# Ledger of designs, part 169: peptides against a protein of PDB entry 6IDX

Target 1, 380 residues: chain A of PDB entry 6IDX
Amino acid sequence: KELAKLSADVTFATEFINMDGIIVLTRLVESGTKLLSHYSEMLAFTLTAFLELMDHGIVSWDMVSITFIKQIAGYVSQPMVDVSILQRSLAILESMVLNSQSLYQKIAEEITVGQLISHLQVSNQEIQTYAIALINALFLKAPEDKRQDMANAFAQKHLRSIILNHVIRGNRPIKTEMAHQLYVLQVLTFNLLEERMMTKMDPNDQAQRDIIFELRRIAFDAESDPSNAPGSGTEKRKAMYTKDYKMLGFTNHINPAMDFTQTPPGMLALDNMLYLAKVHQDTYIRIVLENSSREDKHECPFGRSAIELTKMLCEILQVGELPNEGRNDYHPMFFTHDRAFEELFGICIQLLNKTWKEMRATAEDFNKVMQVVREQITRA

## One batch from the design tools (peptide; made by RFdiffusion4, then SolubleMPNN)

Design b2_p19_1_s4 (from b2_p19_1, 13 letters changed)
Fold by OpenDDE base, seed 5:
Structure b2_p19_1_s4 (fold): chain B 380 residues (1-380), chain A 19 residues (1-19)
Amino acid sequence: as target 1 above (380 residues)
Amino acid sequence: SATEQAFLNRLKKTRRKSL
């Protein structure tokens, strides 16, 4: 107990480390010997002292043995471990993952996200916080291939439902530390959108052009019997499509694919538009038709608005950025929806369309509308 | 990175309050 307290002092820590004190503590953990009458309490203080000593950054985390890692992982995976040992073990594993890629690899073999989910189903918010912190550490340090698997595990309704029901909707106020871990998890999950955000549309890719054509079809042909497609010659048809792409609010009415060549938001904007058109078809059609029927220059350009809104949401959500220490802002919607980004886009595009109407905006006011919408989104 | 080291320093501060 005194050692654990003194280990927080850098002077004591330096002297104790110089005396191989950390090696003695690691060997106590490695031995696993329950032979002492107060083993659990002694182990809890040993783990505290170890963590406080390592927190000074004097010793590399790579000094720990595989036996030590397995013992610590064992305290997290075993159902009958003292809460005090579990909490410290989660904190040690988090530190190991964050400070060493070699330790990450070893820990990722010993610990599953499923085991960590069990520690979210407890009433102890500190254990829940350390469990999410370890999930976040594993997510952050995962190679690109495994990061998608972890996202899929998070997209699996189970982790989100448990966080929602046991953390967010818990009868206890969320502490700043938990709010930070929820923020980190959100940022790390939205960072998976970076690839699509940085993907330029190829104007020559027919499959991508067919998506833009599908947006036109859903907006204008969904109520029209396909039999009444007037057999108008290829030029008349191209001229008709140019009009339709203008009514959709694309900047390039001749080749809307050019609007998606700018990164960010690249193809991610097209993904959001297609999601809105397919999942929220009535909302999409309403937004497009309400603006396409206007001849008063107060039409909200949907295509341009969708692109710039997608970019704005990426900036607000810090897509492609590392989680910031000072931030604790998380969106509960992220835990309620499988496609939270696209659903957020669908809400925000309606807000944008409403704000545009209320402001009686023209195309010249576009940036002012976007600024007002940004303030509305960031205050919500 | 500086952001990772910052993150680590916050985690250390959080731990010192809960340990």
Scores: peptide ipSAE 0.031, ipTM 0.731, DockQ to the pose 0.753; fails the geometry check
Fold by OpenDDE base, seed 1:
Structure b2_p19_1_s4 (fold): chain B 380 residues (1-380), chain A 19 residues (1-19)
Amino acid sequence: as target 1 above (380 residues)
Amino acid sequence: SATEQAFLNRLKKTRRKSL
């Protein structure tokens, strides 16, 4: 106990480390021997002292043995009665993951996100916080190839459902640290959109052009059989499509693919539009048709608005940026939906369309409408 | 990156308040 308290002092830590004291602590953990009286209490103080000593940054985290890692991972992966040991073990693993890529690799082999979900189902918010913090650390340190797998594991309805039901909808107020960890998890998940946000549309890619054609089909030919492949349309059909792309509110009515060559938001805007058109078809058709039938210059350009809104949402959500300290703002929708970004887009595009009507906006007011919508989104 | 290391160094400070 006294060692754990004194280990927070840098002068004591320096002298204790110089005496190989940290090696003694690691060996105590490595031994795993439950034979000592008050073993659980002693182990909890040993783990506290170890963490406080390592937090001074005097010793590299790479000094720890594989036996030590396995022992700490064992305290997290196995059902333990001692909450104090579990809490400190989660904090140590989080520290290991954050400080060393080599330790990340070893820990990622010993612990799964599925094992950490069990620690979210408890009534102890501190255990829940450290479990999410470790998930966040693993997510942050995952190599790019494994990051999508972790995202898919997070996109598993189970983890979101557990966080929603046991943390967000829990009978206890969310502490600032838990809110921060939820924010971090949200940012790390939205950072997976960076690739699509930075992907330019290829105007020559037929598959991508077929998506734009599908947006037109859903809006204007909703009753027509999908079997009409975009055959070699006569000049009349090409002219018809140019009119339809104008009514859809694309900037380039002749070749809408050119509107998706700007990054950000690149292909991510097209993904959002397609999601809206397929999942919220009635909402999509309503927005498009309400503006396509207007001759009064008060039409809201859907295509342009969708692109600029996608870009704005990426800026607001800081897509591609690392999480900031002191931020604790998270969207509960992130935990209610599997495609939370696209659902947020679907809400915000309706808000934009409403705001455009309320302002009696024209194409000249576009930037002003977008600024008002930004303020509305950021105040919500 | 330097930004990542700065973020990681920040995450270390939040933990000292909860133990």
Scores: peptide ipSAE 0.026, ipTM 0.705, DockQ to the pose 0.464
Fold by OpenDDE base, seed 3:
Structure b2_p19_1_s4 (fold): chain B 380 residues (1-380), chain A 19 residues (1-19)
Amino acid sequence: as target 1 above (380 residues)
Amino acid sequence: SATEQAFLNRLKKTRRKSL
């Protein structure tokens, strides 16, 4: 107990480390010797002293043995571990993952996100916070191939449902630390959109062009009797499609693929449009047809609006940025849906279309509408 | 205890600095 208290002082820590004091503490953990009276209390203070000493940054985390890592991982994976030991073990594993890629690899072999889920299903918010913090550390330090696997595991309705029901909707105020860990998890998950946000459309890629054609088909051909199969005239078809792409609100009516060459938001805007068209088809058709039937200069250009809105959402959500230590703002909606970004886009595009109508906007007012919509989204 | 709270408060600071 006094050692754990004194380990907080940098002068004491320096002297104790110079006396190989950390090695003695690690050996106590490695031995696993449960035969001592008050073993759990002694171990909890040992883990506290170890973590306080390591927090001074005097000793490399890479000095810990594989036996030590396995013992700490064992305290997290075993049922019925003392809460004080569990909390400190989660904190040590988080610190190991954050400070060493070598330790990350070893820990990722010993612990799965699935094992950490059990620590979210408890009434103790501190344990929940440390469990999410370890998940976030594993997610942050994962190589790109493994980050997608972890995101898919998070996108599993089970983990989201557990966070939503046991953390967010818990009968207790969310502390600042938990709010920060929820924010971090949100940022790390939205950062997986960065690749698509920075992917330029290739105007020569037929598969990408077929997606734009599918957007046109869903908007204009979904109600059309198959009898209006456009006859053999290739030129009349090209002129017709140019009109349809104008009605769809693309800036480049001849080649809409050119509108997706700007990064950000690149292909991510097309992904959002396709999601809206397939999952919320009635909403998509309504938005497009309400604006395509207008002969007045008050038409809201859907294609342009979708691109600029996707870019705006990426800026608001800080896609591609590392989590900021000072931020605790998270969106509960992120935990309610697996396609939360695309659903947010679908809500915001309806808000944009409504705001455009209310302002009686023209194409010249586009930037003013976008500014008003930004203020509405950031205040919600 | 006051020591545990000081520990948790430091972990909060160190975790901030390591993110």
Scores: peptide ipSAE 0.025, ipTM 0.675, DockQ to the pose 0.075
Fold by OpenDDE base, seed 2:
Structure b2_p19_1_s4 (fold): chain B 380 residues (1-380), chain A 19 residues (1-19)
Amino acid sequence: as target 1 above (380 residues)
Amino acid sequence: SATEQAFLNRLKKTRRKSL
């Protein structure tokens, strides 16, 4: 107990580490010797002292043995462990994952996200916070292939459901620490959009051009069979499509593919538009047709608006950025939807269209509308 | 990175309050 308190002092920590004191603490954990009176309390203080000592950054995390890692992982994976030991074990594993890629690999073999989810199903918010913090650490340190697998897995749907039901919808106020971990999880998940955000459209890729054509088809040809391949169009048909792309509000109404060559938001804007058109077809058609039928120069250019909104959402969500330590803002919708970004886009594009009308905007007001919409989104 | 180190420093501060 006194050692755990003193270990927070850098002078004491330096002297104690120089005396190989940290090795003694690690061996005490490794031995697992339950023969001592008050073993659980002693172990909890040992783990506290170890963590406080390691937090000074004097000793590398790579100094820990495989036996130590397995023992700590054992305290997290076993269902009947003292809460005080569990909390410290989660905090130690988080630190190991964050500070060492070698330790990450070993820990990722010893523990599963499923085991960590069990620690979210408790009334202790501190345990929940450390469990999410460890999940976030594992997510952050995962290789890109494994990160995508973690994101796509049933484990994520289950994790989101458990967080939603046991944390967000809990009868207790969310503490700042938990809110921060929820924010971190949100940022790490939205960072998976970075690849699409930075992917330029190839104007010569027929499959990508067919997506733009599908947007046109859904808006204007809802009754026509898709069997008419876009490539076989007569000059009259090409001229018709140019008009339709203008009505869709593309900047380049001759070759809309050129509007998606800017990164950010690249192909991510096209993904959002296609998602809106397929999943929220009524909303999509309404927005497009309402603006395409206006003769008063107050038409909201959907294509341009969708691209710039996607870019704005990427900026607001900090897509491709590391989580900021000062932030604790998260969107609950992230935990309710599999396609939360595309759903957010669908809400925000309706807000944009409404704001455009309320402002009686023209094409010259475009940037001003976007600033007002940004303020509305960031205040929500 | 500076942001990663800052994140780690916050985690240390949070632990000291809850442990």
Scores: peptide ipSAE 0.029, ipTM 0.719, DockQ to the pose 0.716; fails the geometry check

Design b2_p19_2_s1 (from b2_p19_2, 18 letters changed)
Fold by OpenDDE base, seed 1:
Structure b2_p19_2_s1 (fold): chain B 380 residues (1-380), chain A 19 residues (1-19)
Amino acid sequence: as target 1 above (380 residues)
Amino acid sequence: MIEGQIKLHKKRFRKSISE
């Protein structure tokens, strides 16, 4: 206890480290010897002292043995561990992951996100916070090739459901520290959209053109079987498609693919449109047809609006930006839906369409409508 | 970014052990 308290002092820490004190503490953990009276209390103080000493940054985290890592990981993975030991073990693992890429690699082999989910189902918000913080640390340190795998682990309905039910909808107010970790998790997940946001459509890619054609089909031919291969279209069919692309509100009515060559939002806008059309088909058809039947110049151009809205949402959510230490703002909807960004887009495009009607906007008012919608989204 | 998370970790841990 005294050692743990004194370890917060830099002078004591320096002297203790110079006496190989950290090595002694690590060996105590590595031994796993449960034979001592008050083992749990001694271990909790040992772990506290170790972390406080290491937090001075005097000693490299890379000095830590694999045996030590396995013991700490064991305290997180084993059932019926003392809460005090669990808390400190999660904190140590978080620090290890944050401070060393080498330790990240070793820890990522010993611990899965699935094992950390069990620590979210407890009533102790501190344990929950350290569990999410460790998940976030693992996400931050994951190499680029593994970030998508980590995201897929987060895309698991289970993690989101548990966070929603046990953290967000819990009987306790969310502390600032937890709110920050939820914010970080949201930012890290939305940063996976950056690739799609920066992907230009290839106007010559037939598969991508087929998606645009599918948007047209869903809007105007909803009862027609997809079996009619688009390829044999007579000149009349091409002219019909140009009219349909105008009614869809694309800027380039001849080749809508050109509207997706600008990055941001690139292909991410097309992904959002396709998601809306497939998952919320009635909403999509309604929005398109309500504007396609208007001859009064008050039509809301869906295609243009969807692209600019996607770009605006990326700006609001700061897609591609690193999480700031001072921010705690998170969207609960992020934890309610598997495709939270696309669902947000679906809500916001309806808001845009409503706002356009309320303003009696024309194409000249487009930027004004977008500004009003931005204010509405940022205040919600 | 990582430095910010390290600082927040330290702050959170010190708070948690003082309670």
Scores: peptide ipSAE 0.480, ipTM 0.945, DockQ to the pose 0.840
Fold by OpenDDE base, seed 3:
Structure b2_p19_2_s1 (fold): chain B 380 residues (1-380), chain A 19 residues (1-19)
Amino acid sequence: as target 1 above (380 residues)
Amino acid sequence: MIEGQIKLHKKRFRKSISE
């Protein structure tokens, strides 16, 4: 207990480390000798002293043995561990992951996000905070090839549901530390959109062009009697598609693929449109047909609006930016949906279409409408 | 970013052991 308190002092820590004091503490953990009277209390103070000493940055975290890592991971994975030991073990693992890529690799082999879920289902917000902080540390240190797997684990309805029900909708006010970890998790998940946001459409890629054609098909052919398969010549079809792409509100009516060559938002805008068309088909068709039937110059260009809205949402959500240590603002909606960004897009595109009508906007008012919509989204 | 998280970890841990 006294050692744990004194370990917070840098002068004491320096002298204790110079006497190989950390090695003694690590050996106590590695020995696993449960036979000592007051073992749990002694271990809790040992772990406290160890972490306080290591947090001075005097000793490299890479000095830690694999046996020590396995013991700490064991305390996190074992049922019915003392809360004080669990808290300190989570904190040590978080610090290990943050400070060393080598330790990250070893810890990622010993602990899964699934094992950390049980620590989110408790009433202790401190344990919950350390569990999310460890998830975030693992996510931050994950190589690019594994980040999608971490995101998929987060996108699992189970983890999101547990965070929503046990953390966000818990019976206790969310502390600043937890709010920050929820913010970090949100930012890390939205940063996976950066690749698509920065991916230019290739106008020559047939598979990407087929998606644009599918948007047209869903909007205009879903109600058309299959008997009017126009057997008429290739040129009439090209002219027909140009009209359809105009009605869809693309800027380039001849080659809508060109509208997706700008990054941001690149292919992410097309992903949002396709999601809306497939998951919210009635809403999509309604928006498109309502604007396609207008000859009064008050038509809201869906394609252009969807692209600029996607870009705006990326700006508002700061897609591609690293988490700021001073921020703690998170969106609860992020935890309610599997595809929260696409669902947000679907809400915001309806808001945009409504705002366009209310303003009696024309194409010249486009930027003014977007400014009003931005203000509406940022106040919600 | 990571340095910021390390700093926040240290601050959070010190707070939690003082309560």
Scores: peptide ipSAE 0.479, ipTM 0.945, DockQ to the pose 0.850
Fold by OpenDDE base, seed 4:
Structure b2_p19_2_s1 (fold): chain B 380 residues (1-380), chain A 19 residues (1-19)
Amino acid sequence: as target 1 above (380 residues)
Amino acid sequence: MIEGQIKLHKKRFRKSISE
C-alpha cells in the first residue's frame, strides 16, 4: 500500500526502478502464487504500484513479458476476480495498448471485445469506463487491416445495446471520464464512414448506376413489377429518365452519377439515399413526389439536398477527425441503431424538406435553407 | 491523439486510486 502511494512520486519511482523494483513487481504477478494471506489485496497494490511506476515513462512498456500480459488478461477474462484487481488490470491493459504497438498485438490475441462486454454489464461505472477505454484503445491502435474487424465489433448491435442499456440509460449520472470514452467511441465509429465519404462514384460503373435506377424505380414505379429490366433505352426512355432525374432533384439530370464524383460526400450520399428508399420507403416516396409534382418553383431538389445534407452531417460530426481530449459530447441516438448515421440522415432530410416548405424556398434560397438546417441540427 | 488518451488515462487512474 505504501509502495503504491510512493510510486506516484517521480523521484521515488526513479530510485525504485534503478533498484530493479519494477522487475520484482512483474515477477510477483507472473508467479500467480495465491498462497499468501491477503493475496488479493497484495496483488491490487502490486498492480497499482506497477502502473504508477510505468506512468512516469522511465521504463519502456516493451520490457513486459508475455507471461505478465497473459496474467493481466487472465484477471480480465476470469469471472471470479476481485473488483480492485479487475479495475487495475483493465487500466494496465489500456496503458499497454496505448503505449506500445507490440503490446497491442499481443493483447489483441489474448482479449476480445466480447470478453470486455461482460464488464459493461456491471453496476460499477469505473469498471465500465475502463472497459470502454480499453475497447477504444484497441480500436485506436488497430492497424488499418484490423480496423474493419473492430468496426464490425462496434457495429455489433449487442455492444451498442449493452452500452445504451447499462451505461447511458443507467440509473446514475454519467461521469466526465465515461462521457469522454463514449465520445471517443462515437468518433471512432463515425470515422468508418470516411472511406465511403471519400469514395468517388465512377460514372461508368453500371452497378452504381443501377442503384440510381433503383432510386428512380422506388420513387416512380413502386407499383410496377421490377421485371421491367432497364432494357434498351429508346430515345424516349432516355428522355424519360432525364425527366425523372430532374424530378429526383439531381444537379446533373442527364448523368446523376456525376453528382457523386465530388468528395466529400462521394458514395456516402448514395448510401444514405438508398437506405432511406429501402428502409423508409414511405418517407422517401413522400419527399420525392411532394416536390416532383410542384410547378411553382418551390420544389425542394431531393438529390442535391441529400448530397449537401450528407456533406453537412459529415462536417458537423467531424467525420475523419481524431478524438479531441477536451471533448465529451456524445449523442445517445448513435447507440440506439446500428445504422445511426443513415437514420440521422433520414430525420435531417425530413427536417430539410419541412424547413424548405416553411421558408417557401426556391433554388436560389438553397444555401440559406442549408444554413438554417445546420443551425437546427447543431442545436438539437 | 494517443498522447491525449495516455494523459487522460493517467489522470483517471490517479483519481480512481485516490477515492
Scores: peptide ipSAE 0.481, ipTM 0.945, DockQ to the pose 0.871
Fold by OpenDDE base, seed 2:
Structure b2_p19_2_s1 (fold): chain B 380 residues (1-380), chain A 19 residues (1-19)
Amino acid sequence: as target 1 above (380 residues)
Amino acid sequence: MIEGQIKLHKKRFRKSISE
């Protein structure tokens, strides 16, 4: 207990480290010797002292043995461990992952996100915070090839449901530390959209053009058999499609693919439009047809609006940016939907369409409408 | 970012052991 308290002092820490004190503490953990009176209390103070000493940055984390890592990971994976030991073990693992890529690799082999989910189902918000912080640390240190797997693990309905039900909808106010970890998790997950946001459409790729054609089909040909191959339509069919693409509100009515060559938002805008058209078909058709039937120059250009809204959402959500230490804001919707960004787009495009109508906007007012919509989204 | 998370970890840990 006294050692744990004194270990917070840098002068004491320096002297204790110079006397190989950390080696003694690590050996106490490695030995697993339950024969000592008050073993759990002694171990909790040992782990506290160890972490406080290591947090001075005097000793490299890379000196930690694999046996020590396995003992700490063992305390986290055991279903019945003392809460004090569990908390300190999670904290040590978080520090190990953050401070060392070599320790990350070893820990990622010993601990799964599934094991950390069990620590989210407890009433102790400190344990929950350390569990999410460790998930975030693992996510941050994951190589690019494994980052998508971590995201897929987060996209697992189970983890999101547990966070939603036991953390966000918990009976306790969310502390600042937890709010920050939820924010970090959100940012790291939205950063996976960066690839699509920076992917330019190839106007010559037929498969990509077929997606735009599918948007047209869903809007205007909902009753027509998809069997009419998008083959080399006669000049009349090309002229018909140009009219349809104008009605869809694309800037380039001849080749809408050109509207998706700008990055950001690139292909991410097309992904959002296709998601809306397939998952929220009635909303999509309503928005398109309400504006396509207007002769009063108050039509809201859906295609242009969807592209600029996607770009705006990427800016608001800071897609591709690293988490800021001072931010604690998170969207509960992120934990309610598998495709939270696309669902947010679907809400915001309806808000845009409503705001356009309320303002009695024309194409000349487009930027003013977008500014009003930005203010509405950022205040919600 | 990682350095920031390390600092936040230290602050959080010190707070949690004082409670």
Scores: peptide ipSAE 0.478, ipTM 0.944, DockQ to the pose 0.909

